# Designs tried in a protein design run: peptides against a protein of PDB entry 7RZF. Part 130

Target 1, 358 residues: chain A of PDB entry 7RZF
Amino acid sequence: PFQEEHLKQLYKIVPIKDIRNLYVTFPIPDLQKYYKSNPGHYLGHLIGHEGPGSLLSELKSKGWVNTLVGGQKEGARGFMFFIINVDLTEEGLLHVEDIILHMFQYIQKLRAEGPQEWVFQECKDLNAVAFRFKDKERPRGYTSKIAGILHYYPLEEVLTAEYLLEEFRPDLIEMVLDKLRPENVRVAIVSKSFEGKTDRTEEWYGTQYKQEAIPDEVIKKWQNADLNGKFKLPTKNEFIPTNFEILPLEKEATPYPALIKDTAMSKLWFKQDDKFFLPKACLNFEFFSPFAYVDPLHCNMAYLYLELLKDSLNEYAYAAELAGLSYDLQNTIYGMYLSVKGYNDKQPILLKKIIEKM
Target 2, 358 residues: chain A of PDB entry 7RZF as posed
Amino acid sequence: PFQEEHLKQLYKIVPIKDIRNLYVTFPIPDLQKYYKSNPGHYLGHLIGHEGPGSLLSELKSKGWVNTLVGGQKEGARGFMFFIINVDLTEEGLLHVEDIILHMFQYIQKLRAEGPQEWVFQELKDLNAVAFRFKDKERPRGYTSKIAGILHYYPLEEVLTAEYLLEEFRPDLIEMVLDKLRPENVRVAIVSKSFEGKTDRTEEWYGTQYKQEAIPDEVIKKWQNADLNGKFKLPTKNEFIPTNFEILPLEKEATPYPALIKDTAMSKLWFKQDDKFFLPKANLNFEFFSPFAYVDPLHSNMAYLYLELLKDSLNEYAYAAELAGLSYDLQNTIYGMYLSVKGYNDKQPILLKKIIEKM

## One batch from the design tools (peptide; made by RFdiffusion4, then SolubleMPNN)

Design b2_p16_6_s1 (from b2_p16_6, 7 letters changed)
Fold by OpenDDE base, seed 2:
Structure b2_p16_6_s1 (fold): chain B 358 residues (1-358), chain A 16 residues (1-16)
Amino acid sequence: as target 1 above (358 residues)
Amino acid sequence: LKPIELTEEEEHIIFS
């Protein structure tokens, strides 16, 4: 376990690749025995959320961060780490202190709101979906992963332990959240900009780095992180599938799309899945407008319209992705193309959201 | 949650 002398440290690391990464790490207790509640997953889901009012949304809006990942990692025996990892922009590299301040503001928001059972239930439902379709989507990686899990879980639970959330434990969520404090932080910044500014070499790989204590003034600044009104808990993900019924293959099922509707305003083709037998569908819409490409002005307006539409739908993109849904919008020479793909159960909800923004 | 991917070098520096 890290002693006090190992906390509040900053590592400046020179990468081989041209990357800019920030790792904000917190030593936490070993949570392996709490796998049924998985408080680290709960916190990682919220901290790593990409929707409106999320940490990533704010950091992206400032142009400082491209991507964010939050979660627990196994450490040595008796402890784990909670890690917040971000991909930094060039500008973000100059604002690391402020980025971390925003992390602590978001963490403070989580403390203020307290543990939410509905968020736990959402994580449970998402994991149940992932578990249910794991073998169908990733057959090759299953055996190697089981071998690692056998070290941590009873044989009877090995297949399910990573996915089964069974117990809402707000006490454990609060316990982990209490470890996510500035006084418990270890920061690593990975950037080529530290080349020639390092004084240590890692023994195993020869990686050049510098280790520094984080100034007490900076720690105090993070400790005094207030509530930022831009940070909000996510809304409930309405796209999570609950119905996984697979309809039987019809006797008249064609190996190619059949025209099932032909009107003056619309043609509809349908093909039933005869190969995958998943509760998934692909909805493809082509919209035709005689004005879309009549001249350069109309082309530019059609492009701008689609970009604005995409921007207006961005609030749903992450929630849809988490739920195994995706959409695509493209300009075509005839007008516009829309695709909705993934689990069929909530596709009508996503489609309605798209249409409401059109 | 996407897995946190660390290089072996980064892992050793951060977690040692």
Scores: peptide ipSAE 0.127, ipTM 0.819, DockQ to the pose 0.503
Fold by OpenDDE base, seed 3:
Structure b2_p16_6_s1 (fold): chain B 358 residues (1-358), chain A 16 residues (1-16)
Amino acid sequence: as target 1 above (358 residues)
Amino acid sequence: LKPIELTEEEEHIIFS
């Protein structure tokens, strides 16, 4: 376990690659025994959320961060880390203190709201979906993980332990949240901008870095992180599939798409899956407009329209992705292309959301 | 939750 002397440290690291990363790390207890409740996953789901009112959404709105990942990582024996990792913009590199302040504001929001059973249930449902289809989609990746898991779980639970949440433990969520404090923080900033400004060399790889104590005034600033009214818990994910029923193969199923509807305004082609037998569908829409490519103005307007449409749909994109749904919108020389892919159960909901924004 | 991809170098500095 890290002693007090190892806490409140800032590492400035020179990467080999041209990357800008921030790692905000917290030593936490070993949570392996709590795999049935997985409080670190719950917190990682919320902290790493990308929807409206999320930490990432706010940091992106300021132009400081491109991506954010939150979660637990295995440490040495007897402890773990909780890590918040962000990809920094050039501007974000200048605002690291404020980025971390926003992280603590979000953590404070999680404390104020308390553990939410419905969020746990969503995590449980998402993991159940992932587990149910893991072996069907990628059988090859299973063997290497089993060896590591066998050290931690009973043989009977090895297959399920990573995925099946069984117990809502608000006490454990609060316990982990209590470790996510400025007094326990270790910060690493990775940037080539630190080249020639380092005073240490890592012994194994020769990585150049500088270690500094975080000033007490900065720690206090983070300790006094107020509730930021821009932070909100995510809304319920309406895209999580619950029906996985596979329709029987029709007797007249064609090996190629068949025209099933032909009207003055639309043609519909359909092909039933005869190979994979997954509760998934791919919906492809091609829209034709004689005005889309008439002149440069119309082309630019069509482009701008799709960019605005995509932006207006960003609020659903992450929730859909988590639920195994995706959409794509593209300009074509004839108009527009829309694709909706993934589990078929909630595709109508996503499609409706897209149409309502069009 | 996307896996946190740390380089071995970064991992050693951050977690050692």
Scores: peptide ipSAE 0.122, ipTM 0.816, DockQ to the pose 0.537
Fold by OpenDDE base, seed 1:
Structure b2_p16_6_s1 (fold): chain B 358 residues (1-358), chain A 16 residues (1-16)
Amino acid sequence: as target 1 above (358 residues)
Amino acid sequence: LKPIELTEEEEHIIFS
């Protein structure tokens, strides 16, 4: 475990590539034995959430961060790290202290709300979906991971241990949250802007860096992080599939899409899956408008309409993605194309949300 | 949840 001298440190690192990254790292206890409750996954799910009221949403709104990842990482024997990693904009590089303040405000919000069993259940359900279909989607990736996992889990549980959440442990969630404090922080900033401003060289790769103590004033600022009213817990993910029934192959199933509806206003083609046998579907819609590309003005209006539509759907995009759903919206020469893909069970819900915004 | 991707260099500096 890191001693006090290793805490409250700032590392300024010169990358080889032109990247700007921030790593906010907290030493935490080894959580491997708690894999059935996985408190680090619970916290990573919330801290790394991309929906409305999330940490990322606020940081993106300020133009400081492009992407955010939160989660646990294995450390040396007997401890782990909880890491919040962000991709910084040029402006964000100038506001690192404020970015970290917002991180602590979000963490403070999580403390104030306390552990939520419904969030745990959502994580459990998402993991169960991922487990159930992992073998069918990516056979090559599955075999290589099992060998590594055998070292950490009983043989009987190896297949399920990464995915099977069984125990809601609010005490362990609170324990990890208690480690996510300014006094326990290690900060690394990766940027070419530190070139020529470093005083140390890493032994193995020759990476240039500078190590500094974080000023007590800055630590105190983060310790006094208040509740920011912009931060909210996510809403329940309505897109998580619960029905995985595969319908029998129809006797009249065609190898190609068959025209099943032909009207003046619509044509519908259908093909049943005869190969994959997954509870997934692809819905593709082409909309035809005589006005879409009549002139440059209408073309631009159609473009702007889709951009606005996409923006209005951003609140659902992340939740849909987590649940194994995706959508695509494109301009076409004749109008608009919409595609909805993924698990079939909740596709009607996503489609309804899209249509309600159209 | 995306995996945290660190370069080997960054990993060594941050976690050494």
Scores: peptide ipSAE 0.134, ipTM 0.828, DockQ to the pose 0.539
Fold by OpenDDE base, seed 5:
Structure b2_p16_6_s1 (fold): chain B 358 residues (1-358), chain A 16 residues (1-16)
Amino acid sequence: as target 1 above (358 residues)
Amino acid sequence: LKPIELTEEEEHIIFS
């Protein structure tokens, strides 16, 4: 376990690659024994959420962060880490203190709202989907993985332990959340801008870095993080599949797409899956417009339209992705292309959302 | 939730 002398430290690290990363790290208890409730996953799901009112959405709106990941990481025996990692913009590199303040504001929001059983249920459902459709690992990899897991889990649970959430433990969520405090923080900033400003060299790789204590004034600023009204818990993910029924093969199943509708305004092609037998579908729409690409102005308008449409759909993109749904929108020389892919159950919901924004 | 990908270098500095 880190002693007090190891806390409230700032590391400025010079990367080999031209990257700008911020790591906000908290020592936490070993959560391995709590795998059935997985409080670290719950917190990682919320802190790492990308929907409206998320930490990432706000930090992106400021132009400070491109990506955000939150979650637990294994440490040495007897402790773990909770990490919030962000990809920094050039502007974000100048606002690291404020970025971390926003992190603590979001954490404070989580404290104020308290543990939500419905969020736990969504995590459970998402994990169940992931488990159910886990690709067959290579036999060697599978065997090796099982052998490793046997050290941590009962034999009967080895196959499910990583995915099966069973127990909602608000007490454990609060316990982990209580460790996510400024007094328990270790901060690392990775940037080439620290070149020539370091005083230490890492022994294994020769990485240059500087270690500094975070000023007490900065810690106090983070401790006094207020509730930011821009932060909200995510809405329920409406895209999580619940029906996994595979329809029987039709007697007249064609090896190629068959034309099933032919009208003056539309043609519909259909191919039933005869190979994979997954509750998944691919919906592809090609829209033809006589005004598409007639001139540069129409091309630019069509481009702008799709960019605006994509932006308007961004609120659903992450929730859809989590649920194993995706969409794609592209300009074509004849108009527009739309694709919706993934689990078929909630595709109509996503498609409706897209159409409502058109 | 994407796994936090740290380089071995970053991992050593941050977690040592």
Scores: peptide ipSAE 0.142, ipTM 0.829, DockQ to the pose 0.545

Design b2_p16_6_s2 (from b2_p16_6, 9 letters changed)
Fold by OpenDDE base, seed 3:
Structure b2_p16_6_s2 (fold): chain B 358 residues (1-358), chain A 16 residues (1-16)
Amino acid sequence: as target 1 above (358 residues)
Amino acid sequence: LEKIEISEEEEHIIFS
């Protein structure tokens, strides 16, 4: 475990690649024995959430961060790390202290709201979906992970231990949240902007870095992180599939799309899956408008319309993606293309949301 | 939860 002298440290690291990363890290207890409740996954799900009122949404709105990942990482024997990693913009690199303040404001919001059983249930359901379809989608990735897992889990649970949440443990969630404090923080900033400003060299790779103590005034600023009214817990994910029934193959199933509806305003083609036998569907819509590309003005309006539509749907994009749903919207020379893909159960909900924004 | 990809170089500095 890190001693006090190893905490409240700032590392400025020069990368080989042109990247700008921030790592906000917290030493936490070894949570391996709590894999059935996985409090680190619960916290990573919320901290790494991309929906409205999320940490990422606010940091993106300021132009400081592109991406955010939260989660636990294995450390040395007897401890782990909780890590919040962000991809920094050039502007974000100038606002690292304020970015970290927002992280602590979000963590404070999680403390104030307390552990939510419904959020745990969503994590459980999402993991169950991922587990159920893991082997069907990518059989090759399974073998390399088993060897590592066998050291930590009973043989009977090795297949399920990474995915099956079984126990809601609010006490463990609170315990981990209590470790996510400014007094326990280790910060690393990775940027080429530190080139020629370092005073240390890492022995193994020759990576240049500078280590500094975080000023007590900055630590106090983060300790006094108020509740930011922009931060909200996510809403329930309405896209999580619950029905995985595969419809029987029709006797007259064609190997190619068949025209099943032909009207003055629409044509519909259908092909049943005869190969994969997954509870998934691909819905593809092509919209034709004689006005879409009649002149440059209409072309620009059609482009702007789709950009605005995409922006208005961003609130659903992440929740849909987590649930194994995706959509795509594209301009075509004849109008617009819409694609909805993934688990079929909640596709009508996503499609309805798209249509309501159109 | 996306996998946090940390380079070996950065990992050694951050977690040592």
Scores: peptide ipSAE 0.280, ipTM 0.874, DockQ to the pose 0.525
Fold by OpenDDE base, seed 2:
Structure b2_p16_6_s2 (fold): chain B 358 residues (1-358), chain A 16 residues (1-16)
Amino acid sequence: as target 1 above (358 residues)
Amino acid sequence: LEKIEISEEEEHIIFS
């Protein structure tokens, strides 16, 4: 376990690659025995959320951060780390203190709202989906993962332990959340901008870095993080599949798409899956407009329309992705192309959301 | 939840 002298530290690290990363890390107790509740996953799901009112949404709106990941990592014996990692913009590198302030504001929001059983249930359902289809989607590398897991889990649970959430433990969520405090923080900033400003060299790899204590005034600023009204818990993810029924292959199934509807306004092609046998579908729509590319003005208007449409759908993009759904919108020489892919169960919901924004 | 990828070089500094 880290002693007080190891806390409230700032590391400035010179990378080999031209990257700008921020790591905000917290020592936490070893949670391995609590794998059935996985409170670190719950917190990582919320802190790493990308929807409206999320930490990432606010940091992106300021132009400071490109990506954000939150979660737990194994440490040495007897402890773990909770990590918030962000990819910094050039501007974000100048605002690290304010970025971390926003992290603590979001954490304060999580404390104020308390543990939510419905969020745990979503995590459980998402993990169940991932587990159910893991072997079908990623046959390679399973054996090496199992060998690692055998050290931590009973043999009978090894196959499920990484994915199976069974117990909602609000007490453990609160316990981990209580460790996510400024007094427990270790900050690392990775940037080439620290070249020539370091005074230490890492012994194993020769990485140049500087270690500094975070000023008490900065710690106090983070400790006094108030509730930011821009931060909100996510809404329920309506795209999580619950029906995984695979329809039997029809006797008249064609090896190629068959024209099943032909009207003056629409043609419909259909092909049943005869290969993958997954509860997934691909919906592809081509919209034809005689005006889309009649001249450069109309072409530009069609482009702008699609960009605005994509922007208006961003609120659903992350929730859809988490649920194994995706959509794509493209301009074509004839008009517009829409694709919806993934688990078929909730595709109609996503399609409806898209149409409502069109 | 994406896997947090940390380089071995950075990992030794951050978590030592």
Scores: peptide ipSAE 0.273, ipTM 0.873, DockQ to the pose 0.529
Fold by OpenDDE base, seed 1:
Structure b2_p16_6_s2 (fold): chain B 358 residues (1-358), chain A 16 residues (1-16)
Amino acid sequence: as target 1 above (358 residues)
Amino acid sequence: LEKIEISEEEEHIIFS
């Protein structure tokens, strides 16, 4: 465990690559024994959420951050780190103190709301889906991970331990949240802007850096982080699949798409999967409009329409992605193209959301 | 939940 002298430190690091990163790190107890409840995953899910009212949404709205990841990382023996990592914009690099303030405001919101069993259940369900289909989707990645996991979990649980959440432990969630405090913070900023402003060199790689104590005034500012009304817990993810039934192959199944509907206004082609046998589908829609490409004005209007449509769907994009759904919208010379892919169970819900915004 | 990717160079400084 880090001593007090190792806490409240700021590291300014010069990267080799032209990157701008912020790492806000907290020493936490070793949570390995709590793998069945995985409080770090619960917190990472919320802190790293990208939906409306999320930390990332607010930081993006200010133009300070491009991406955000939250989660636990192994440390030395007997402790771990909880890390919030963001990709900084050039403007964000100037507002690191305010970015971290927003992080603590979000953490304070999590404390105020308390542990939510429904959020745990969603994490459990998402992990169960990932586990169930891991072997079928990525054969090469599975074998290499098992060898490492065998060191941490009983053999009987190795296959499931990374994915199966079994126990809702609000006490452990609160325990980890109690470690996510300004007095326990280590901050690293990675930017080429620190070149020529460093006084230390890392021994192994020769990386130049500066280490500074975070001023007590700044720590106090973060300690006084209030509730920011812009931060909200995510809504329930409607896209999480629950039905994984694979329909039997029809006797008349064709090796190629067959025309199953032909009307003046629509043609429908269908092909049943005869190869993969996954509870997944691809829905592809081509919309034809005589006005889409008639002149430059209509072309620009069609482009603008799709950009606005995409923007209006952003609230669902992350939740759909987490649930193994994706959509694509593109302009064509004849109109527009829509594709919905992933688990079939909740595709109708996503499709309905798209159509309601059209 | 994306995996936090920290370069080895940065890791030694941040977590030392």
Scores: peptide ipSAE 0.287, ipTM 0.879, DockQ to the pose 0.550
Fold by OpenDDE base, seed 5:
Parts: sequence; structure tokens; C-alpha cells
Structure b2_p16_6_s2 (fold): chain B 358 residues (1-358), chain A 16 residues (1-16)
Amino acid sequence: as target 1 above (358 residues)
Amino acid sequence: LEKIEISEEEEHIIFS
């Protein structure tokens, strides 16, 4: 376990690649024994959420961060790390202290709201979907993975342990949240901007870095992180599939899409899946407009319209992705193309959301 | 929930 002398440290690291990363790390207890409740996954889900009112949404709105990942990582024996990793913009590199302040504001929001059983249930349901439709791993990889897992889990649970959430443990969530404090932080900033400003070299790879203590004033600033009213818990994910029924093959199933509707305003082609037998569908819509490409003005208007539409739908994109749904919107020379793909159960909900924004 | 991918180089510094 890290001693107090190892905490409140800042590492400035020179990368080989032109990357700008921030790692905010917290030593936490070994959570392996709590795999059935997986409090680190719960917290990672919320901290790493990309929806409205999320940490990422706010940091993106500031122009400081491109991507954010939150989660647990294995450490040495007896402890783990909780890590918040962000891809920094050039501007974000200048605002690292404020970025971390926002992280602690979000963590404070999580403390104030307390553990939410419905969030745990969503994590459970998402993991159940992922488990149910896990691609058949290559036999060698599968066997090696099982062998590794056998060191940590009972034989009966080896196949499910990574996916099956069984126990809502608010006490463990609070325990991990209590470790996510400024006094327990280790910060690493990765940027080429530190070239020539380092005083240490890592022995294994020769990576140049500088280590310094985080000033007590900065720690205190983070400790006094107020509730930021922009941070909100995510809304319930309405796109999580619950019906996985595979419809029987129709007797008249065609090997190619068949025209099933032909009207003055629309044509509809349908093909039933005869190969994969998954509760998935692909909906493709092509919209034809005589005005789409009449002149450069109409082309630009059509482009702007789609960009605005995409922006207005961004609030659903992450929730849809988590639930195994995706959509695509593209300009075509004749108008617009819309695709909705993934689990069929909640596709009508996503499609309705798209249409409501059109 | 993307896996936090840390380079081996960075990992050794951050977690040593």
C-alpha cells in the first residue's frame, strides 16, 4: 500500500507520442473479493458517463478534455487503483488544476446523492446483455482466460464473475468514494511540453519525468470543492434491451430484400435474418429531396441541418451505445441517409427520438 | 466504459 509520502504527488511525464493525458489516480483497497457487487464498476460507470450533466460533458463544454475514462485497475497485492483518465486539449493542459477540481466536484455530487440502486440495476442489466451476447472467443484465448480467472473465482462462477452483478452494496460504494479524496491523490500529466523540464529517467524504458509534491494550497482547494449545479446523475437508460426473442423464419423468407411496401411516397424492403439469429435489426432510411443538391446554398443548408440534428441527438448517443444501439446520419446527393442498428427491442424508441428532433 | 489503456512506460512511473 502507498504510504503517505507517496500520496499528493505530481508526475510530469514526457511521452514518445504526441499525446496529452491526465491520470488522476487513487489507491483503493483490493476489491477483487467484492466482484459480485463491483463498487468500482458502479463508480466508473458514473464518473465515466458521457451524458448530460456528466463530468465529461462539462469538461468538453470548457474545451479542456476530449475523452474521459473512469475505473478501477489492478495494482500490487493488497491494493488497487481507481483512475480517472482524460485526453487533454492544448487548452486543457493549462487548466489541469481546474479539471481536477471539477473531478472532485463530481465526486462530491456522488457523495451527496448517495448510492443509487437503479444505477446498479442498469449496470447489472448492461453486463447481462454483454454476457449473453459475448462473441465466441478463440478456444486458446478462452482457455487461458479461464485459467487466469480460476485463481480469483470459484469454478462455478468463472464464466459469469466478470459480468454478473448480484449484490447491491451501498456501503462498499461509499467506502470507495471515501478513498477518492485529494489527500489520497496521485496525478500524472503526460505531455511533450515537459521535454527539457524533467530531472528523472525511468529505468526500464528511459522515460523522462519530473516528480513533485502537489502544494498544500492546491490540495486544500480540491478538498473544498463545492457542489457544481451543472453536474447531475444520468437519467435512466431507456435503450437497454429486455426482449431477446428471435422470431421464427417465415416460410416465404427471401435470400434478398423483398419489396413489401410500394407507395407514391415510399418503398420498403425487408429481409429476415437467416444466418446470425440475433435479436438485432438494421434499419436504413434514405430520404430523397428534390431540393437537396439544387444549388450550393441548398447543399450547405442540408449540411448545417444534419450537423444541428446530430448535435441535438448527442444526448442519446452514449446511452444508445451502452445499450448496443447506434445511429448514423449522412448527407447524400439526393437528400439524407439514416441508419439505426443494434438490438431490435428499443430501436423504435431511438427512432422516435431521432424523428422528434427532425 | 473503455478500458483505461496506460502505456507500460507510464504505468511504471504512475504506479511504482
Scores: peptide ipSAE 0.265, ipTM 0.872, DockQ to the pose 0.562

